# Designs tried in a protein design run: peptides against a protein of PDB entry 3HUF. Part 36

Target 1, 320 residues: chain A of PDB entry 3HUF
Amino acid sequence: MWIIEAEGDILKGKSRILFPGTYIVGRNVSDDSSHIQVISKSISKRHARFTILTPSEKDYFTGGPCEFEVKDLDTKFGTKVNEKVVGQNGDSYKEKDLKIQLGKCPFTINAYWRSMCIQFDNPEMLSQWASNLNLLGIPTGLRDSDATTHFVMNRQAGSSITVGTMYAFLKKTVIIDDSYLQYLSTVKESVIEDASLMPDALECFKNIIKNNDQFPSSPEDCINSLEGFSCAMLNTSSESHHLLELLGLRISTFMSLGDIDKELISKTDFVVLNNAVYDSEKISFPEGIFCLTIEQLWKIIIERNSRELISKEIERLKYA

## One batch from the design tools (peptide; made by RFdiffusion4, then SolubleMPNN)

Design b1_p11_6_s2 (from b1_p11_6, 6 letters changed)
Fold by OpenDDE base, seed 5:
Formats: sequence, structure tokens, C-alpha cells
Structure b1_p11_6_s2 (fold): chain B 320 residues (1-320), chain A 11 residues (1-11)
Amino acid sequence: as target 1 above (320 residues)
Amino acid sequence: SEEDELQEKEL
């Protein structure tokens, strides 16, 4: 999201979030969803127009800012952004930091991009929330992104957490739920005057982790917890692969259960399968190898003695 | 302040 602040009390000592939309900026406007009052005698009554675009798909993957357009409203002394005069037709900016000088005002408006990118685990939930979140200047998507700051867990009571949720947790992404999204949607008006009123997702995250026994106490409890073990996985999910890598596993990939030969078995401690393959192919599993799902593996790795548990299962099946 | 002096007349 774009946040503006300024020196010299020209913004009344307040920080403001600029959601996607158009703002008239000037001395003789009243702060609202479309106006930014700036208190200086050197600023025109209506000085500039700021336009924040909605996030692009690219912004979700890069964590880049919503495009920031500035237009001078034919003022005597013009408008500058990053010491450059704004052109007569306006200019668009993709920099994360903008120093906006209105006329001869000695104080600048500082606009900075606070990255917030929300990944969804469920396409239905994305479809429900994406529009509203995009109108907050929050990029949204389903795919893993290095720019992802938050992950929306699908809260189905009594279901196992998904691989996406597991991976998001291990990546140290802030996991949130629908309750946070609801709360986030309600604050849009209150944050006009004070950007600090934006709800903290960390409290939501702490509550999720505290109330769900499927999470370890920290990602660090699981990261590299299986270092030294080797697994084979069906080449079906990149997230599953990355999850297993974060556990410190050496990973071999195969395309079908028929590709699991004696050589692979000799070098592999266990085989990781998706639920569909596990359920359908359970009767055709190779002898002498431990096969499990990611969800079964997760139940082991969240235990304090995960290494011992895995070792016992491996031994049990090697000698069976 | 020098800053107050740069506050030109009512535009």
C-alpha cells in the first residue's frame, strides 16, 4: 500500500494510506477518500492530483508498487517528484519512494510503498476477496511468490492444513484467515486520517497458531529437522518439493511408481506421495520402502521427536 | 523561521 507522510506538519503530523483511487491534493480541500489536505501557504488551493492504480499481476510476483500518477493542476510553481518537475500531462511512477514537492513548499510529502501481497490457498476464497483487496492496493494471487507477505489459510474446521499452508508457515509468511480479511475491509475509512490504524496481521497469525495444534511453535522447529534423510517424491507439485527441501531432505523425483527401482529404494529412506496417488496406488507400493503423504509427514515433523519417529518407521519397513 | 519566511503570501 502507498503511505504518505510529511515534515513540517503539512499533513497535520499524520501518516495516510493512499488506496487505489484519485485524490485532489491542496490547501483548500478537506481530507476524505478523494482529497488530501496539505497545510501550507505555499500550496495552491487545489495543487495536484494523485492517482493510485490497482495492483497488477506483476506486482504480486515482484512486490512492486501500485502505479502512482501525479499531475499538477496548473499551479504557479508546479509540482516536483524526486526533484523532477512533473510534466504538463502528468507523470507515472513505479519507484517505491517518492518525494513530492508541491510548489515552493519547503516540506515534501514522502510517499513510500509498504509491500503487502496476499496469497490464497483456495481459488474460491481468492475470487471472493481479490477485488476488495485490490481496491486496498493489495496484490493477490494463488501461486507462490517471493513477494508474498501474507497467506490466507482455508479454515475448514477439522481438516488437515494444506501443503500450501505448511509451506507458507515454513517460509515465515504471516498466515491469516477470513476474520483478518473482514477486519481489514472495515478499516478503510479510519486509516484515511491515521495509517497506524491498519490492523496488525501478526496478532491474527499468533491466534491461528495458538489455536491450531497442526502448527509447530515456530518454523525453525521444522526447518532442516530431517537433514540427512533422503526421500523420493512424485513430480507433481513444486510446493511439495520446496517444502521437502525446507525440511533438509535430499530429494529424488520420479514420474510414476513404476520408476521406483531397487536402486532408488536403496538410496531413499521414504517415498512421499500426494493423497490421490497414495490412496489409489496403496496396494501397488514397492516392498521394503516407507510410503507416506505430505500430510502424514507433516504430522511427524511437528512432533519434537520427528527424527526418531521417521527413523522408527524406516526401520520397521526395512525389516518387515 | 526561514521556513515561515518561505511561506509566500496567500496563493
Scores: peptide ipSAE 0.026, ipTM 0.681, DockQ to the pose 0.177
Fold by OpenDDE base, seed 2:
Structure b1_p11_6_s2 (fold): chain B 320 residues (1-320), chain A 11 residues (1-11)
Amino acid sequence: as target 1 above (320 residues)
Amino acid sequence: SEEDELQEKEL
């Protein structure tokens, strides 16, 4: 989201969120959803127009800002952005920091980009929320992105957390829920979009972790917790592979259970399977190897003695 | 505009 603040109290000492939309900026406008009052004798009654675009698909992957357009409204002294005069037709900016000077005003309006990119695990929830979040200037998507700051957990009562949620947690992404999305939607209804009204996502995250026994106390409790162990995985999910890497596992991939030969068994402590393969082929598992699902592995790694638990299960099958 | 001239007199 874009946030503006200014020097010399020309914005009345307030920080304001600028959502996608158009704003008239000047001395004699009243603050509302489309106007920004600036208190200075050195600026025109109607001085500039700011236009913030909705996020692009590219912005979801890069964490880049919504495009910021500035147009001078034919003022005597013009408008500058980052010490450059705005062109006659207006200019567009993709920089994360903008110093906006209105005419001869000795104080600048400082616009800065607060990066927020929300990943969804569920396509139905994305379809429900994407439009509203984009109107807040928040990029949204399903695919993993290095720019992802927040991850939406679907609250299904009694369901295990998904591999996507497990991976988001280990990446130190702020996990949020539908309640937090609802609070974001409510903030958009404010006429004066004060940046201080933005709900704390970290508080929401702390509450999710505290109230759900499927999470460890921190990602650090699980990262590299299985260092020194080796697994084999059916090559079906990239997120599953990245999750196992964050656990510190050495990973071998295979295409079918028939590819699990004596060589693979000799270098592998256990086999990780998806639920569908685990349930359908349980009778056909190779002898002398421990097979489990990611969800079964997760239940072990959230325990403080995860290494000892895994070792005991491996030993139990070697002597059976 | 007359409004821009008033800005110069108040500086």
Scores: peptide ipSAE 0.034, ipTM 0.724, DockQ to the pose 0.277
Fold by OpenDDE base, seed 4:
Structure b1_p11_6_s2 (fold): chain B 320 residues (1-320), chain A 11 residues (1-11)
Amino acid sequence: as target 1 above (320 residues)
Amino acid sequence: SEEDELQEKEL
């Protein structure tokens, strides 16, 4: 989201969130959803127009800002952004940091992009929330993205957490739920006066972890916890591969269980399968190798003695 | 504009 602040009390010492929309900026406007009052004698009554666009699909993958348009309202001394005079027709900016100078005002408005990019695990929840979140200037999507800051877990009562949720957790993404999204949707009016009134996603995340035994205490407890082990990965997603990498595993990828010869078995500690392959091929597993699903592996890695538990299972099958 | 002249008197 875009946040503005300024020196010299020209914004009354307050930080403000700017949502997608149009704002008239000047000395003689009243702060509301479409106006930004700036207190300086050097600023015109109506000085500039800010227009913030809704996020693009590209912004979801890049974590780039919503486009910020600035137009001078035919003022005597003009408007500058990053020391450059704004053109007569206005200019558009994609930089994460904007220093906006209104006329001869000695103090700048500093606009900065606080990255908030929300991945959804469930397409139905994305369909429900995307429009409202985009109107807050929050990019949303389903696919994994390096720009993802928050992840909405699928809350099905009594279901195991998904691989997407596991991976989001290990990536140190802030996991959130529908309760946070609901609260986020209600703050639009209150954050005009104070950007600090934005709900704390970390508190929501802590509450999710505390109340769900499927999460370890921290990502750090699991990251590289399986360093020194090797696995063969069969018919799994890219997210599954990245999850196993974050565990510190050496990974070999194969297309079929038939590709696992005696040489590979000698170098591989266990085989990771998706649920469908595990259930269908369990009668055809190679002798002398431990085969498991990612969900079964996750249940082991969240335990404090995960390395000992995995070692015992590997030994049990090598000597059977 | 009358608005720009007020800026010159207050500077």
Scores: peptide ipSAE 0.035, ipTM 0.731, DockQ to the pose 0.243
Fold by OpenDDE base, seed 3:
Structure b1_p11_6_s2 (fold): chain B 320 residues (1-320), chain A 11 residues (1-11)
Amino acid sequence: as target 1 above (320 residues)
Amino acid sequence: SEEDELQEKEL
């Protein structure tokens, strides 16, 4: 989201969130959802127009800002952004930091991008929330992204956490739920005058972890916890691969259980399968290898003695 | 405009 602040009390000491939309900026406008009052005698009554675009799909993957357009409203002294005069037709900016000078005002409006990028685990929830979140200047998607700051977990009582949730946790993404999204939908007006009123996702995350025994105390408890072990996985999920990498596993990939030969078994401690393959083919697992699901692996990983537990299972099945 | 004159007097 874009946040603006300014020196010299020209914004009345307030920090404002600018959501996607159009703002008239000037001395003689009233602060609202479409106007930014700037208090200086060196500023025109209507000085500039700011237009913030909704997030692009690219912004979801890059963590880039919503496009910020600045137009001077035919003022005598013009408008500058990052020491450059704004062109007559307006200019567009993708920099994360903008110093906006209105005319000869000795104080600048500082606009900065606070990254918030929400991944959804469920396509139905994405479909429900994407439009509203985009109108807040929040990029949204389903696919993993290095720019992802938040991950939406479904509140399903009694269900195991998904691989996406496990991976989001290990990569230190802030896990949120539908309750946080509901809260975000209500704050749009309250944050106009005070950007600090933005709801803290970290508190939501702490509550999710605290109330769910499927989470370890910290990602650090699990990261590289299986260093020195080797696994084979079915080449079906990139998230599953990345999850296993974060555990410190050496990973081999295969396309079918038939590809698990003696050579692969010799260099592999265990095989990780998806639930569908595990349930359908559990009768035909290769002899002398430990096969488990990611969910079964996760249940071991969250235990304090995970390495010992895995070693015992490997020994039990490799020498049986 | 009166606005331009105010900007000139503070310089």
Scores: peptide ipSAE 0.035, ipTM 0.728, DockQ to the pose 0.404

Design b1_p11_6_s3 (from b1_p11_6, 6 letters changed)
Fold by OpenDDE base, seed 1:
Structure b1_p11_6_s3 (fold): chain B 320 residues (1-320), chain A 11 residues (1-11)
Amino acid sequence: as target 1 above (320 residues)
Amino acid sequence: SEFDELQEELA
């Protein structure tokens, strides 16, 4: 989200979030959802127009800012952004930091981009929330992105957490739920006066972990916990692969169970399968190989003695 | 200041 603050108390010492939309900026406007009052004698009554666009798909992957347009409203002394005069027809900016000078005012409005990018675990929730979140200037998507700051967990009562949720946790992404999204939807008016009134996603995350026994106490408890072990994985998802890498596993990939040869077996401690393949192929598992699902693996990893548990299971199957 | 008043009138 875009946040503005200013020097010399020209914004009354307050920070403000600018959501996608259009703002008239000047000395003689009243602060509301479409106006920004700036207190300086050197600023025109109506000085500039700020227009913030909704996030693009690219912004979801880059964590880049919503496009920030500035137009001078035909003022005598003009408007500058990052020491450059705004063109007659206005200019658009994608920099994460903007120093906006209105006329001859010695104090600048500082606009900075606070990255918030929300990944969803399922398309249904994305479809439900994307429009509202985009109107907050928050990029949203389904695919894994290095720019993601938050991950929406799907709360199905009694279901195991998804691979996406597991991976998000290990990546130290802030896991949130629908309650946080609902709260975000209510803050539009309150944050006009104070950007600090944004809800704390970390508090939501802490509450989720505290109330769900499927999470370890910390990502650090699981990261590299299986260092020294080797697995083979059916090429199912990139997230699954990255999850196993974060566990410290050496990973071999295969396309079908038929591709598991003696060489692969000799180098592999266990085979990771998706639920569908695991359930359908239970009868055809190669002898002497420990096969498990990612969910079964996760249940082991969250235990304090995960290495011992896995070792015992590997041994059980070698001697069975 | 006189300068501030002038800026206000010119802005």
Scores: peptide ipSAE 0.052, ipTM 0.734, DockQ to the pose 0.336
Fold by OpenDDE base, seed 5:
Structure b1_p11_6_s3 (fold): chain B 320 residues (1-320), chain A 11 residues (1-11)
Amino acid sequence: as target 1 above (320 residues)
Amino acid sequence: SEFDELQEELA
């Protein structure tokens, strides 16, 4: 989200979130959802127009800012952004830091981008929330992105966490739920006066972790916990592969269970399968190899003695 | 932890 601050009390010492939309900036406007009052005698009554666009798809992957447009409203002394005079037709900016000078005001408005990118595990939830979140200047998506800061857990009571949730946790993404999204949606008006009133996602995350025994205490408890072990997996998802990599596993890929030959078995400690394949093919599993789902693996890796547990299962099947 | 620090930065 865009945050604005200013020196010299020209913004009354307040920080403000600028959501996507259009703002008239000037001395003789009243702060509201479409106006930013700036207190300086050097600033025109109506000085500039700020327009913040909704996030692009690219912004979700890059963590880039919503496009920030600045137009001078035909003022005597113009408007500058990053020491450059705003063009007569206005200019658009994609920099994460903007120093906005209104006329000859000695104090600048500082706009900075605070990255918040929300990944969804469930396409239905994305469809439900994306529009609202985009109107808050928050990029949203389903795919894994290095720019993601938050991950929306699909909270089904009594279900195991998804691979997406597991991976989000291990990559240290803040996991949130629908309760946070609901709360976030309500703050739009309150944060006009004070940007610090943005709800704390970390509190939500802490509560999720505390109340769900399927999470380890920290990602560090699981990262590289299976270093030295090798697995084979179906070439099904990149996310599953990345998850297994984060566990420190050496990974071999195969296209079908029929590709699991004696050579592969000799080089792998266990085979990781998705639920569908596991359930359908359990009768046809090769002898002498430990096959499990990612969810079953997760149940092991969240235990304090994960290495010992895995070792026991491997040995059990070698001697069976 | 680095995780806790990252969480504090995101807060």
Scores: peptide ipSAE 0.000, ipTM 0.302, DockQ to the pose 0.012
Fold by OpenDDE base, seed 4:
Structure b1_p11_6_s3 (fold): chain B 320 residues (1-320), chain A 11 residues (1-11)
Amino acid sequence: as target 1 above (320 residues)
Amino acid sequence: SEFDELQEELA
């Protein structure tokens, strides 16, 4: 989201979130959803127009800001952005940091992009929330992205967490739920006066972790916890591969169970399978190798003695 | 932790 702040109390010493939309900026306007009051004698009554666009699909993958348009409203001394005079027809910016100078005001408005990019694990949830979140200037999507800051966990009572949720946790993404999204959707007007009134995503995350025994206490408890072990994985999802890498595993890939030869077995401690393959092929597993699902692996990883548990299972099957 | 600091920045 775009946040503005300013020196010299010209924004009354407060930060403000700017959602997608159009704002008239000046000395003689009242703060509301379409106006930004700036307190300085050197600023025109109506000085500039800020227009923030909704996020693009590209912004979801890059974590780039919503496009920020600035137009001077035919003022005597003009408007500058990053020391450059704004053109008569206005200019558009995609930089994450904008220093906006209104006329001869000695204090600048500093606009900065705080990255909030929300990944959804569930397409139905995305369909439900994407429009509202985009109107807040928040990029949304389903696919894994390095720009993802938040991950929406679907609360299904009695269901195991998904691989996407596991991976989001280990890559230190803030996991949120529908309750946070609901709260976020209600704050649009309240944050005009004070950007600090944004709901605390970390508090939501802490509550999710505390109240769900499927999570370890921290990502650090799991990251590289299986360093020194080797696994083979069926070439499936990228998230599964990345998850296993974050556990510190050496990973070999195969296309079918038939590709698991003596050489692969000799260098592999265990085989990770998806649920469908595990259930269908359980009767045909290669002898002398420990096969498990990623969900079964996760249940071991969240235990304090995960290395001991894995070692015990490997030994049990190797010498049986 | 770096995690906590990063999370505070994102909140």
Scores: peptide ipSAE 0.000, ipTM 0.322, DockQ to the pose 0.014
Fold by OpenDDE base, seed 2:
Structure b1_p11_6_s3 (fold): chain B 320 residues (1-320), chain A 11 residues (1-11)
Amino acid sequence: as target 1 above (320 residues)
Amino acid sequence: SEFDELQEELA
C-alpha cells in the first residue's frame, strides 16, 4: 500500500494510506476518499491529481508498488516528483519512494510503498477475496513468490495443515486467516485511511501458532532439523520438494514406485509419498524401506526429538 | 508577511 507523510505539518502530522483510486490534492479541498488537503499558503487551491492503479500480476511476483500517477492541475509553479518537473500530461512512477513538491512549498509530501503481497493456498478463497484486496492495493495469487509477505490459511481445511501452509511457515511468511482478511476489508470503509488503523498481521500470526498444536514454536526449530538424512520422493510437487529441502534433507526423485531399486534404497533413509499414492500402493511398497506421507513427516518434525524419532522408525524397519 | 499574502493570491 502507498502511505503519504509530510514535513512541516502540511498534512496535519498524519500518515495517510492511499488505496487505488484518484485524489485531488490542494489547499482548498476537504479530506475524504478522493481528496487530500494540504495546508500551505504556497499550494494552489486545487494543485495536483494523484491516481493509484490496482496491482498488476507482475507486482505479485516482484513486490513492486502500484503505479502512481501525478498530474499538475495547471498551477503557476507546477509540481515536482523526485526533483523533476511533472510533464503536461502527467507522469507515472514505479519507484517505492516519491518526494512530491507542490509549487514553491518548502515542505515535501513523502510517499512510500509498504510491501504487502498475499498468497492463497486455496483457489476458492483467492476467487472470493482477490478483488477486494486488489482494491486495497494488495497483489494476490496462488503460486509461490519470493515477494510473498503473507499466506492465507483456510480454517475449515480438514484435520491437518496443508503442505503449502507448512512451507509458508518454514519460509517465515506471516500466516493469516479469513478473520484478518475481514478486518482488512473494513479499513477501506473509512473516509480517512490512517496508517495506524491497519490490523497487526504479526499479532494474528502469533495467535494462530499459539492456538494450533500443528505448528512448532518457531520456523527455526524445524529448518535443517533433519540435516544428514536422505529421502526419496515422487516428482509430483515442487512445494513438497522445497519443504523437504528446508528441513535439510538430501532428496532423490523418482517417477514411479517401480523405479525404487536397490541402489536408491541404499542411499535413502525413507520415502516420502502423497496421501493418494500412500493409500493406493501401500501393499506394493518395497521391503526394507520406510515410507511415510508429508503429513506424517510433519508430525515427527514438530516434536523436539524429531531426529531420534525418525532414527527409531528407520531402525525398526531395517530389523523387521 | 507581505510575501506570504502574495503567495496566497498567486497560488
Scores: peptide ipSAE 0.052, ipTM 0.732, DockQ to the pose 0.302

Design b1_p11_6_s4 (from b1_p11_6, 6 letters changed)
Fold by OpenDDE base, seed 1:
Structure b1_p11_6_s4 (fold): chain B 320 residues (1-320), chain A 11 residues (1-11)
Amino acid sequence: as target 1 above (320 residues)
Amino acid sequence: SEIDKLQEEEL
């Protein structure tokens, strides 16, 4: 989200979130959803127009800012952004830091981008929330992205957490739920006056982890917990591969169960399968190798003695 | 300043 602050008291010492939309900036406007009052004798009554665009799909992957347009409203002394005069038709900015100088005002408005990108595990939830979140200047998507700051867990009562949720947790992404999204929607008006009123997602995350026994106490408890073990994985998802890498596993990939040869078995401690393949192919598993699902692996990893548990299961199948 | 007054009237 865009946050503005200013030097001196020209913004009354407050920070403000700018959501996607259009703002008239000047000395003789009242602060509201479409106006920013700036208190300086050197600023025109109506000085500039700020327009913040909704996030692009690219912004979800890059964590880049919503496009920030500045137009001078035909003022005597013009407007500058990052020491450059704004052109007659206005200019658009994608820099994360903007120093906006209105006329001869000695104090600048400092706009900075606070990155917030929300990944969804479920397409249906994305469809429900994406529009509203985009109107907050929050990029949204389904795919894994290094720019993601938050992950929406799908709460199906009594279901195991998804691979996406497991991976988001290990990546130290803030896991949130629908309750946080609802809360975000309510603060839109209150954050106009004080950007600090933005809800803390870490509180939501702490509550999710505390109330769900499917999570370890920290990502650090699981990261590299399986260092020294080797697995083979069916080429299923990038998230599954990255999850296994974060566990410290050496990973070999295969395209079908028929590709599991004696050489692969000799170098592999266990095979990781998706649920569909695991359930359909149970009868066709190669002899002498431990096959499990990611969900079964996760149940072992969250235990304090995960290495011992996995070692015991590998041994059981070598002697069977 | 006198500059501030001129700016107040012209802006």
Scores: peptide ipSAE 0.032, ipTM 0.649, DockQ to the pose 0.248
Fold by OpenDDE base, seed 2:
Structure b1_p11_6_s4 (fold): chain B 320 residues (1-320), chain A 11 residues (1-11)
Amino acid sequence: as target 1 above (320 residues)
Amino acid sequence: SEIDKLQEEEL
């Protein structure tokens, strides 16, 4: 989201969020959802127009700002952004930091981008929330992105956490839920969007982790916890592969259970399967190898003695 | 200053 602040109390010492939309900026406007009052004798009654665009799909992958358009409203002394005079037709900016000078005012308006990119695990939840979040200037998507700051966990009562949620946790993204999204939606109803009114996502995350026994105390408890072990997995899920890498596992991939030969067994401690393959083909598993699901592996990983638990299970199957 | 007054009236 864009946040504006200013020097010399010209914004009354307040930090304001600029959601996607159009704002008239000047000395003789009243603060509302489409106007920004600036208190200076050196600023025109109606000085500039700011236009914030909705996020693009590219912004979700880059964590870049919503496009910021500035137009001077034919003022005597013009408008500058980053020491450059705004062009006659207005200019568009994609920089994360903008110093906006209105006329001869000795104090600048400082606009800065606070990055928020929300990944969804569930397509239905994305479809429900994407429009509202985009109107807050928040990029949204389903695919993994290095720019993701937050991950939406689906609260299904009594279900195990998904592989996407496990991976988001290990990547140290802030896990949030539908309650946090609801609180974000209420902030848009304010006439003056003060930056201090944003709910704390880190508090929401701490509460999720504290109240759900399916999470370890920290990502650091799980990252590289299985260093030195080797696994094989069916080449079906990139997220599962990246999750196993973050556990410190050496990974071999196979296309079918029939490709699990003596050579693969000799270098592999266990095989990771998806639930569908595990349930359908359990009777056809090769002898002498430990097969488990990612959810079964996760239940071992969240334990303090995960290495000892896995070692015991591998030994049990070698001597059976 | 006189310049400040002119700026106040023309803005």
Scores: peptide ipSAE 0.037, ipTM 0.633, DockQ to the pose 0.235
Fold by OpenDDE base, seed 4:
Structure b1_p11_6_s4 (fold): chain B 320 residues (1-320), chain A 11 residues (1-11)
Amino acid sequence: as target 1 above (320 residues)
Amino acid sequence: SEIDKLQEEEL
């Protein structure tokens, strides 16, 4: 989201979130959803127009800002952004940091992009929330992205957490739920005066982890916890591959169980399968190798003695 | 300054 702050009390010492929309900026406007009051004698009554666009699809993958348009309102001394004079027709900016100078005001408005990109695990939840979140200037999507800051877990009562949720946790994405999204949707008016009134996603995350035994206490408890072990991965998603890498595993990728020869078995501690392949191929598993699903592996790695548990299962099947 | 007053009237 875009946040503005300024020196010299020209914004009354407050930071403000700017959602997608149009703002008239000047000395003689009242702060509301479409106006930004700036307190300086060197600023026109109506000085500039800020227009923030809704997120693009590209912004979800890049974590880039919503486009920020600045137009001078035919002022005597003009408007500058990053020391450049704004053209009479207005200019558009995609930089994460904007120093906006209104006329001869010695204090600048500093606009900065705080990255918030929300990944959804569930397409139905994305369909429900995307419009409202985009109107807050928050990019949303389903696909994995390096720009993802928050992850909405699927709340199915009694279901295991998904591989997407597991991976989101280990990559230190803030896991959130529908309760946080609901709260976020209600603060739009209150954050006009104080950007600090944004709901704490970290508190929501801590509460999710505390109340769900399917999560370890921290990502750090699991990251590299299986360092020194090797696995073969069959018919697994990209998220599953990245998850196994974060566990510190040496990974070999194969297309079928038939590709696993005796030489490979000697160098591999276990085989990781998706649920469908595990259920269909359980009768044809290679002798002398431990085969498991990502969900079965997850249940082991969240235990305090995960390395001992994995070692015991490997030994049990190598000598059977 | 006097310049600030003149700017207050013209702005």
Scores: peptide ipSAE 0.032, ipTM 0.642, DockQ to the pose 0.241
Fold by OpenDDE base, seed 3:
Structure b1_p11_6_s4 (fold): chain B 320 residues (1-320), chain A 11 residues (1-11)
Amino acid sequence: as target 1 above (320 residues)
Amino acid sequence: SEIDKLQEEEL
């Protein structure tokens, strides 16, 4: 989201969140959802127009800012952004930091981008929330992204956490739920005058983790916890691969259980399967290898003695 | 200054 602040109390010492939309900026406007009052004698009554676009799909993957358009409203002394005069038709900016100078005002409006990108594990939830979140200047998507800051977990009582949730946790993404999204939808008006009133997702995250025994105490408890072990996985999910990499595993990929030959078995401690393959093929598993699901692996990983548990299962099945 | 006032009125 875009946040503006200014020197010399020209914004009354307040920080504002600028959501996607159009703002008239000037000395003689009233602060609201479409106006930014700037208090300086050197600023026109109506000085500039700021237009913030909704996030693009690219912004979800890059964590880049919503496009920020600045237009001077035919003022005597113009408008500058990053020491450059704004063109007569307005200019658009994708920099994360903008220094906006209105006329001869000695104080600048500083706009900075606070990255927030929300990944959804569930496409139905994305469909429900994407439009509203985009109107907050929050990029949304289903796919993994290095720019992802938040991950929406579905609250299903008694269900196992998904691979997406496991991976989001290990990559230190803030896990949130629908309750946080609901709260975000209500704060749009309250944060206009005080950007600090933005709800803390970390509180939501802490509550999710605390109330769900399927999470370890920290990602650090699991990251590289299986260093030195080797696994084979079915080439079905990039998230599954990345999850296993974060566990410190050496990974071999295969396309079918028939590709698991003696050579692969010799260098592999265990095979990781998705639930569908595990349930359908459990009768035809290769002899002398430990096969498990990611969910079964996760249950072992969250235990304090995960390495010992894995070693015992490997030994049990390798010598059976 | 008077110039500042005139600029304030024209702004």
Scores: peptide ipSAE 0.037, ipTM 0.632, DockQ to the pose 0.204

